# Designs tried in a protein design run: peptides against a protein of PDB entry 4GXB. Part 97

Target 1, 277 residues: chain A of PDB entry 4GXB
Amino acid sequence: VPTEEVSLEVLLSNGQKVLVNVLTSDQTEDVLEAVAAKLDLPDDLIGYFSLFLVREKEDGAFSFVRKLQEFELPYVSVTSLRSQEYKIVLRKSYWDSAYDDDVMENRVGLNLLYAQTVSDIERGWILVTKEQHRQLKSLQEKVSKKEFLRLAQTLRHYGYLRFDACVADFPEKDCPVVVSAGNSELSLQLRLPGQQLREGSFRVTRMRCWRVTSSVPLPSGSTSSPGRGRGEVRLELAFEYLMSKDRLQWVTITSPQAIMMSICLQSMVDELMVKKS

## One batch from the design tools (peptide; made by RFdiffusion4, then SolubleMPNN)

Design b2_p18_3_s4 (from b2_p18_3, 9 letters changed)
Fold by OpenDDE base, seed 4:
Structure b2_p18_3_s4 (fold): chain B 277 residues (1-277), chain A 18 residues (1-18)
Amino acid sequence: as target 1 above (277 residues)
Amino acid sequence: SAPPLLEVASFDNPVFEP
């Protein structure tokens, strides 16, 4: 692509638009720096955030596709998809809520975390009781951003990334699940017919390995279920999990977001490695 | 026959605790 100056739209978690002037040849870090400058985010806080490719749903929710890598050209990555549904989103890129303390010291950082957290609660990514929701609304009405975040940090799935409904082979084959990544785990929420909501927690430290696979359904002459179009690639994330002492079991998640799930696993592993060093 | 699985990526976990 010829090097040209372009206007690039980057969204915050709340859907706020940040327009930046960048070159088509600018890499992910260059674009991130431009967004930071536009927001007046200090340079020392840039590393706490990343750019993500997302698909915007009809309801305005974001389906995370992947994190933009360092070598990527964000303008090319988003425009090459030739669909207005695809967006670039700025989001925090760390898992440990202890890093919120560093970000919250700055007004812009505080605002970014607040906007993200409000959005995550509104989207049901963070799980809240009725009483907690009332308290959060009261703090939001008072515009008490620090107190809002301190309360939010105590909530279930704070800092998690929630994926679209998908299928897993655990606890049973073809089980509908909602996967969330955070706090060094994958959380699998499932509701079987006539049963209560169940959650399986898969800690990263108990995963020996994981893989992403793709398969193309062969046109079998039998009644293909009408919903998966001929030739759609099936993505799967599989991980080998230590279920009990000396018992490893594979768990497989079938999801279009399998790549993003794998990126989350790697990111959580990387953060744990930093803490162990 | 199951469709051929293509491995896109695989990762060993350095923080695995056996």
Scores: peptide ipSAE 0.504, ipTM 0.882, DockQ to the pose 0.730
Fold by OpenDDE base, seed 2:
Structure b2_p18_3_s4 (fold): chain B 277 residues (1-277), chain A 18 residues (1-18)
Amino acid sequence: as target 1 above (277 residues)
Amino acid sequence: SAPPLLEVASFDNPVFEP
């Protein structure tokens, strides 16, 4: 692609648009710096955020596709998909809420975390009780962003990334689940017909390994799952989990977001490694 | 026959605690 100046739209988690003028040849970091400059985010806080490729759903929710890598050209990465559904989103890219303290010291950082957290609550990524919701709304009405975040940090699945409904082979084969990644775990939420919500927690420190696999379903004549067109690639995330002492078991998640789940696992592992050093 | 699985990526976990 010839190098030219272009206008690139980057979204915040709440759908707020940030327009930046960049070169088509600008790499992910260059674009991130341009976004930071546009927002007046200081350079020392840029590393707490990343650019993600997402698919915007009809309801305005984001399905995370992947994190943009350093060598990528964000303009090319998003435009090559030839669909307006694909967007670039700025989001915090750390898991430990302790890092919020560094980001919250800056007005722009505080605003970004606040906007993300509000959005995550509104989308049901963060789990809230009725009472907690009332408290959060009161703080939101007062525009008390710092207090709002402090309360939010105590909530279940704060800082988690929630994925689209998918299928796992745990606790039984072909279980419909909602996966969330955060706090060095994968949370699998399951609601079977007539049953209460069940949650499985899979801590990263108990995963020996994981893998992403791709398969093309053979045209099996009978079970037209209505929504998957014939020939869609099936992505799976599988991880080997220490279920009990000396007992490893594979858990497999079938999801179009398997790559993003793997990226989250790697990112959580990397953060844990930094803490151990 | 299981469809051919293409391994896209695999990762050993350096923070695994047995």
Scores: peptide ipSAE 0.504, ipTM 0.882, DockQ to the pose 0.710
Fold by OpenDDE base, seed 5:
Structure b2_p18_3_s4 (fold): chain B 277 residues (1-277), chain A 18 residues (1-18)
Amino acid sequence: as target 1 above (277 residues)
Amino acid sequence: SAPPLLEVASFDNPVFEP
């Protein structure tokens, strides 16, 4: 791609548009710096955020595709898909809420965390009771951003990334699940017909390994579920989990977001490694 | 025959606690 100056749209979690002028040859960090500069985010806080490739759904929800890698050219990465549904999103990229304290000290950082958190609540990524929702709404009406975040930090799945509904082989084969990543775990929420909502927590520290696999289903003549086109690539995330002492079991999640799930796992592992050092 | 599974990536977990 020839090096040219272009306007690139980067979205915040709430869908706010940030337009930046960048070169087509600018790497992920260059674009991130341009976004930070546009927002007046200080340089020392840039590292708390990352750029993500997402697919915008018809309802305006974001399906996270992957984190943009350092070597990538964000303009090329998004435009090469030749679909307006793909967007670049700025989001916080750490998992431990303790890092919120550093980010919240800055006005812009505070605003970014606030906007993200409001959006995550509105999208049902953060789980709230009716009473908690009332409290959050009151704080939002008062524009008490710090207090809002402090309350939000106590909520279930604060800081989690929620994935699209998918399928897992746990606890049973072909279970419909909603996966969320955060707090050094994968949370698998499932609701079987006639049953209460169940949640399985898979802590990263109990995963021996994980893998992403790709397969092309053979055209089996039998009733493939009507919605999957013939020949769609099936992505799976499989992890080997320590269920009990000396008992490892593979858990497999079938999801088009398997790559993103793997990226989340790696990111959580990396953060844990930093804390252990 | 199951379609060939292509491994895209695999990771050993350095923070695994056995």
Scores: peptide ipSAE 0.505, ipTM 0.883, DockQ to the pose 0.711
Fold by OpenDDE base, seed 1:
Structure b2_p18_3_s4 (fold): chain B 277 residues (1-277), chain A 18 residues (1-18)
Amino acid sequence: as target 1 above (277 residues)
Amino acid sequence: SAPPLLEVASFDNPVFEP
């Protein structure tokens, strides 16, 4: 692509639009810096955020596709998909809520975390009781952003990324699950008909390894699952998990977001490595 | 026959605790 000045739209988690003037040749960091400058986010806080490629759903929810890598050209990455559903989103890129303290010291950082957290609650990514929801709404009405975040930090799945409904082979084959990544784990939520919500927690420290696989379903004469067209690529995330002492078991998640799940695993591993150093 | 799986990526976990 020729180097040209372009206007690029970057969304916050709440759908707020940030327009930046960048070059088509600007890499992910250049675009991130431009977004930071537009928001008046200080340079020392840029590293706490990343740009993500997402698909905007009809309801305005974001399906995370992948994190934009350093070598990528965000303008090219989003426009090459030739669909207006694809967006670039700014989101915090760390998992440990302790890093919120650094970000919250700055007004802009505080606003970004607040907007993200409000959105995550509204989308049901953060799990709240009725009473907690009332308390959060009261704090939101008062615009008490710090107190709101402090309460939110105590909530179940605070800081998690929630994925689209998918299928896993755990606890049984072809189980419909909702996967969330955060707090150095994958949470698999399962609701079977007539049963209570069940959650499986898979801690990253108990994963020996993981892999992403791609397959094209062979035209098996049997009824393909109604929603996937003939020839749609099937992505899977598989991880080998220490279920008990000396017992490893593979768990496989079938999801179009398998790549994003793997990116989350790597990111959580990287953060844990930093903490061990 | 299972469709041929193309491995996109594999990762060993350095923070694995056996």
Scores: peptide ipSAE 0.503, ipTM 0.882, DockQ to the pose 0.717

Design b2_p18_4_s1 (from b2_p18_4, 9 letters changed)
Fold by OpenDDE base, seed 1:
Structure b2_p18_4_s1 (fold): chain B 277 residues (1-277), chain A 18 residues (1-18)
Amino acid sequence: as target 1 above (277 residues)
Amino acid sequence: LELYDVAVFENPVFDPNA
């Protein structure tokens, strides 16, 4: 792509649009810096945020595709998909809520966390009781952003990224599940027929390894699931989990977001490594 | 038959005693 000055749209979690003038050749960090400058976010807080490629669903929700890598050209990455459904989103990129304290010290950082948290609650990514919801609404009406965040930090799945409904082979084969990543775990929520909502927690520290597999059915293969069009790529995330002492078991998630799940795992691992150093 | 592309990631923070 020729180097040209372009206007690039970057969305916040709540759908707020940030327009930045960048070069088509600007890398992810360059674009992130441009967004930060536009928002008046200080340089020392830029590292707490990342750019993500997402697909905007019909209801306005974001399906996270992947984190943009450092070498990528965000303008090219989003426009090459030739679909207006794909967007670039700014979101915090750390997991430990303790880092919120650093970000919240700045007005812009506080606003970003607040907007993200409000959105995550509205989308059901953060789980709230009726009473908690009332309290949050009261704080929102008062525009008490710090108090809102402090309450939100105590809520279930605060800081988690929620994925689209998918399928896992745990606890049984072909279980519909909703996966969320956060707090150094993958949370698998499922509701089996006639049963209450169940949650399986898979801590990263109990994962020996994980793998991402992409597969395409071969034309000669009889196992064409009737519903998958010829040539549809199947993505799976599998992790080997320590179920009990000296007992490892593979858990497999079939999802178009398997890559993003893997990115989340790596990101959580990286953060844990930093804490150990 | 399916064509597979596989990426494997080892976890350095794995704790077998966790």
Scores: peptide ipSAE 0.555, ipTM 0.911, DockQ to the pose 0.741
Fold by OpenDDE base, seed 3:
Structure b2_p18_4_s1 (fold): chain B 277 residues (1-277), chain A 18 residues (1-18)
Amino acid sequence: as target 1 above (277 residues)
Amino acid sequence: LELYDVAVFENPVFDPNA
């Protein structure tokens, strides 16, 4: 791609648009710095955020595809997909809520966390009771961003990334599940017919390893499910989990977001490694 | 299914005694 100056749109979690002028040859960090400058985010806080490639759904929700890597060219990465549904999103990229304290000290950082948190609640990524919702609404009306975040930090799945509904082989084969990543775990939510909502918590520290597999279904002359086009790539995330003492079991998630799930796992692992050093 | 690509990741923070 020829090096040219272009206008690139980067979205916040709430869909707010940030337009930056960058070169087509600018790497992820260059674009991130441009976004930070546009927002007046100080340089020392840039590292708390990342750029993500997402697919915008019809309802405006974001399906996270992957984190943009350092060597990537965000303009090329998004435009090469030749679909307007793909967007670049700025989001916080750490898991431990303790880092919120650093970010919240700055007005812009505070605003970014606030906007993200409001969006996550509105999208149902953060789970709230009726009473908590009332309290949050009151704080939002008062525009008390710090207090809002402090309350939000106590909520279930605060800081989690929620994925699209998918399928897992746990606890049974072909179980429809909703996966969320956060707090050094994968949470699998399942509701079986006639049963209460069940949540399986898979802590990263109990995963020996994980794998991502990409496969193509063989053209079987049998009626392929009407919805899967010929040649659709199947992605799976599998992890070997310590279910009990000395008992490892593989759990497999079939999802188009398997790569993003793996990125989340690696990111959580990396953060844990930093804490241990 | 034909496997096209596989990436395996070992977890350095795995605790077998957890």
Scores: peptide ipSAE 0.555, ipTM 0.913, DockQ to the pose 0.756
Fold by OpenDDE base, seed 2:
Structure b2_p18_4_s1 (fold): chain B 277 residues (1-277), chain A 18 residues (1-18)
Amino acid sequence: as target 1 above (277 residues)
Amino acid sequence: LELYDVAVFENPVFDPNA
């Protein structure tokens, strides 16, 4: 692709549009810097954020596809999909809420975290009680962003990414689950028929390894279920988990977002490694 | 039969005593 100046739209978590003029040849970091400049985010805070490829749903919710890698050309990555439903989103890229302190020191950083957190609450990514919701709304009305974030940091699944409903083989085969990644874990929420909502927590430190599997069903002669078109790629994330002392078990999640889940795992692992060093 | 592409990631922060 010839190098040309183009206008690229980058969204914040709340759907706010940031238009940046970039080159088609600009890599992810170049685009991120352009977005930061547009927002007046200091250079030293750029590293706390990343660009993500997402699919915007009909309700305006984002389904995270993947994190844009350093070598990628964001303009090409998004436009090559030839669908307006795909967007580039700016989001914080760390898991430990302790890093919020660094970001919150800056007005722009504070605003970004605030907007993201409000959106995450509105989307149900962060779990709140009625009373907590009332408190959050009160703080939001007062535009007390710091206090809002401090309260939010105490909430269940603060800083988590919530994925689309999918299927896992745990605790039972073909169990419908909602997966969330955060706090060095995968949280699997499920409701079995006639049962209460259950949550399984899978800590990254108890995962020996994980794998992403891409598979294409070969047309076997018999009953093609009418709904899965020929050639639909099936993605799975599997991790080998220490269920108990000296007992490893594979857990498999079938999801179109398996790649994104793996990216989250790697990101959480990387952050933990930094903390150990 | 399915065609598979597999990427495996070893976890350096795995703690068998966790």
Scores: peptide ipSAE 0.554, ipTM 0.912, DockQ to the pose 0.731
Fold by OpenDDE base, seed 4:
Structure b2_p18_4_s1 (fold): chain B 277 residues (1-277), chain A 18 residues (1-18)
Amino acid sequence: as target 1 above (277 residues)
Amino acid sequence: LELYDVAVFENPVFDPNA
């Protein structure tokens, strides 16, 4: 792609549009810096955020596809998909809420965290009781962003990334689940007909390894599974989990977001490694 | 018959005694 100056749209979690003038050849960090400059986010806080490729759903929610890597060209990455559904989103990229303290000290950082948190609550990514919701709304009406965040930090699945409904082989084969990543775990939520919500918590420290598998059905004379079109890519995330002492078991999630799930796992692992050092 | 592409990641923070 020839190097040209272009206008690139980057969205915040709440759908706010940030327009930046960048070069088509600008890498992820260059674009991130441009966004930070546009928002007046200080340089020392840039590292707490990342750019993500997302697919905007009909309801305006974001399905996270992947984190943009350092070597990528965000303009090319998003435009090459030739679909207006794909967007670039700015989001915080750490898991430990302790880092919120650093970000919240700055007005712009505070605003970004606030906007993200409000959006996550509205989308049901953060789980709230009726009473908590009332308290949050009161704080929102008062525009008390710090107090809002302090309350939000205590809520279930604060800081988690919620994925689209998918399928897992746990606890049974072909179980419909909602996966969320955060707090150094994958949470698998399942509601079977007539049953209460069940949650499986899989801590990263109990995962020996994980794998991402891409499969394409080949024309075989045998009955291809009904419903998968020829050439449809199937993505799976599998992790080997320590279920009990000396007992490892593979758990497999079938999802178009398997890559993003793997990125989350790696990111959580990386953060834990930093804390261990 | 399916064509598979697999990427495996070992976890350095795995604790077998967690």
Scores: peptide ipSAE 0.555, ipTM 0.910, DockQ to the pose 0.727; fails the geometry check

Design b2_p18_4_s2 (from b2_p18_4, 9 letters changed)
Fold by OpenDDE base, seed 3:
Structure b2_p18_4_s2 (fold): chain B 277 residues (1-277), chain A 18 residues (1-18)
Amino acid sequence: as target 1 above (277 residues)
Amino acid sequence: LELFVEAEFENPVFDPNA
């Protein structure tokens, strides 16, 4: 793509549009800086946010595809997909809620966290009781953003990224699950007919390793899964987990978002390493 | 099906005693 000035749309978590003028040759950090400048976010807070490639669903929900890497050209990355469903989204890119304190000290940072948190609650990424919902609504009505965030920080799955429904081989083969990443874990939620909601918590510190695999149907073969189109790539995330003392077991998640899940794992690992140093 | 490993990661924060 020739180098030229273009208008690029970047969305906030709540769907708010931020238009920035950038070069087609601008890398991820350049675009991020442009977005920060447009929002009046100070330079010292830019590092708390990242740009993500997402697919916008019919209901307006975002399915996260991947985090844009440093070497990428966001304009090219999104336009090369040749679909208006793909968007670039700004979101916080840390896991420990303690970092919220740094971001909340700035008005713009506070607003970004607030908007993201409201959206995550509305989308069901953050789990709330009826009473908590009432309290949150009251705080929204008062526009008490700091108090809202303080309450939200105590909620189940605060700071988690929720994935689309997918399939895992745990606790049994072909289990439909909803995966969420956050707080240095993968949470696998399962509800089988006639059973209570079950959640498996897989802490990152108990994962020895993980891998992403892809599979392609044979040219003359049948589809491996009912409803999957011929030639459709199947992605899987597998991790080797310490189930009990000295007992490692592989867990495999079949999901189109396997790459994003792996990115989340790496990101959580990186953050833990920083804390350990 | 043809299976390919796209990426594999060792976890540096893995704790065998966790």
Scores: peptide ipSAE 0.538, ipTM 0.902, DockQ to the pose 0.808
Fold by OpenDDE base, seed 1:
Structure b2_p18_4_s2 (fold): chain B 277 residues (1-277), chain A 18 residues (1-18)
Amino acid sequence: as target 1 above (277 residues)
Amino acid sequence: LELFVEAEFENPVFDPNA
């Protein structure tokens, strides 16, 4: 692609558009810096955020595809997909809420965290009771962003990334689940027929390893379920989990977002490694 | 089913006593 100046749209979590003028040859960090400059985010806070490739669903929700890599060209990455559904999103890229304190010290950082948190609550990524929701709305009406975030930090799944509904082989084969990543875990929410909502927590520290695999169904003459076209690649995330003392078991999640899940795991591992150093 | 391993990761923070 020839080097040209282009206008690139980057979305915030709430769908707010940030237009930046960049070169087609600008790498992820260059684009991120341009976005930061446009927002008046100071340089020392840039590292708390990342650019993500997402697919915008019909309801306006974002399905995270992957984190853009350092040497990637965001303009090329998003435009090469030749679909208007794909967007670039700015989001915080750390997991420990303690880092919010650093970001919240800056007005722009505070606004970004606030907008993201509001969006995550509205989308149901952060789980709230009716009373908590009332309290949050009251704080939002008062435009008390710091107090809003302090309350939000105490809520279930604060800081989690929620994935689209998918399938796991745990606790049963072909179990519909909603996976969320955060707080150094994968949370699997499931509702079995006639049962209450259950949550399984898989802590990263109990995962020995994980892998991403792709598979192509063999044209077996058996009745393929009508909805999956004969040629769709199946992505899976599998991790070997310490279920009990000296007992490892593989858990497999079948999801188009398997790559993104793996990226989240790696990111959580990296953050834990930094804390141990 | 043809299976391809795209990536495999060992977890350095794995704690067998966790």
Scores: peptide ipSAE 0.536, ipTM 0.903, DockQ to the pose 0.787
Fold by OpenDDE base, seed 2:
Structure b2_p18_4_s2 (fold): chain B 277 residues (1-277), chain A 18 residues (1-18)
Amino acid sequence: as target 1 above (277 residues)
Amino acid sequence: LELFVEAEFENPVFDPNA
């Protein structure tokens, strides 16, 4: 692709549009720097954020596809998909809420975290009680961003990424689940027939390994799920989990977002490694 | 079913005593 100056749209978590002029040859970091400059985010805070490829759903929610890698050309990565549903989103890219303190010291950083957190609550990524919701709304009305974030940091699944509904083979085969990644874990929420909502927590430190697999279902006869066209690639995330002392068991999640889940796992592992150093 | 392993990761922070 010839090097040309183009206008690239980058979205915040709340759907706010940031237009940046970049070169088609600009790599992910170049684009990220351009976005930061446009937002007046200091250079020393750029590393707390990343660009993600997402698919915008009909309801305006984002289905995270993957994190843009350093070598990628964001303009090419998004435009090559030839669908307006695909967007580039700026989001914080750390898991430990302690890093919020660094980001919140800056006005722009504070605004970014605030906007993201508001959006995550509105989308149900962060779980809130009725009373907590009331408190959050009160703080939002007062535009008390710091206080809002401090309260939000205490909430269930703060800082988690929530994935689209998918299927897991745990606790039983073909269980519909909602997976969320955060706090060095995968949280699997499920409701079995006739049962209450259950949550399984899979801590990264108890995962020996994980893998992403792709498969093409063999055209088996009559039981084609009506919505899956012939030849649709099935993505799975599998991890070997320490269920109990000296007992490892594979857990498999079937999801189009398996790659993104794996990226989250790697990112959480990387952060834990930094903390151990 | 043709299964392809796209990526496999060993976890360096795995704690067998966790």
Scores: peptide ipSAE 0.539, ipTM 0.904, DockQ to the pose 0.791
Fold by OpenDDE base, seed 4:
Structure b2_p18_4_s2 (fold): chain B 277 residues (1-277), chain A 18 residues (1-18)
Amino acid sequence: as target 1 above (277 residues)
Amino acid sequence: LELFVEAEFENPVFDPNA
């Protein structure tokens, strides 16, 4: 792609548009810096955020596709998909809420965390009781962003990334589940027919390994219809989990977001490694 | 079905005693 100056739209979690002038050849960090500059986010806080490729759903919700890698060209990455539903989103990229303290000391950082948190609550990524919702609404009306965040930090699934409904082979084959990543775990929520909502928590520290796989249907018989659209590829995330003492079991999640799930796992692992060092 | 492994990761923070 020839190097040209372009206007790139980057969205915040709440759908706010940030327009930046960048080069088509600018890498992820260059674009991130441009966004930070546009927002007046200080350089020392840039590392707490990342750019993500998302698919915007009809309801305006974001389905996270992947984190943009350092070598990527965000403009090319998003435009090459040739669909307007794909967007670039700025989001915090750490898991431990303790890092919120660093970010929220800055006005811009505070605003970003606030906007993200409000959005996550509205989307049901953060789970709230009726009373908590009332309290949050009151704080929102008062624009008490710090207090809002402090309350939000105590909420279930604060800081989690929620995925689209998908399928897992646990606890039973072909179980519809909602997966969320956060707090060094994958949370699998499911409701079996006639049963209450169940949650399985899979802590990263009990995962020996994980893998992303793809599968394609084998062509049965003669008519190789050439149009194997991307739609026939089944992506899976599988992890080997320590279910009990000395008992490892594979759990497999079938999801178009398997790559994003893997990225989350790696990110959580990386953060844990930093804490251990 | 033909299965392809796209990526595999060993977990360095795996704790067998956790």
Scores: peptide ipSAE 0.539, ipTM 0.905, DockQ to the pose 0.788

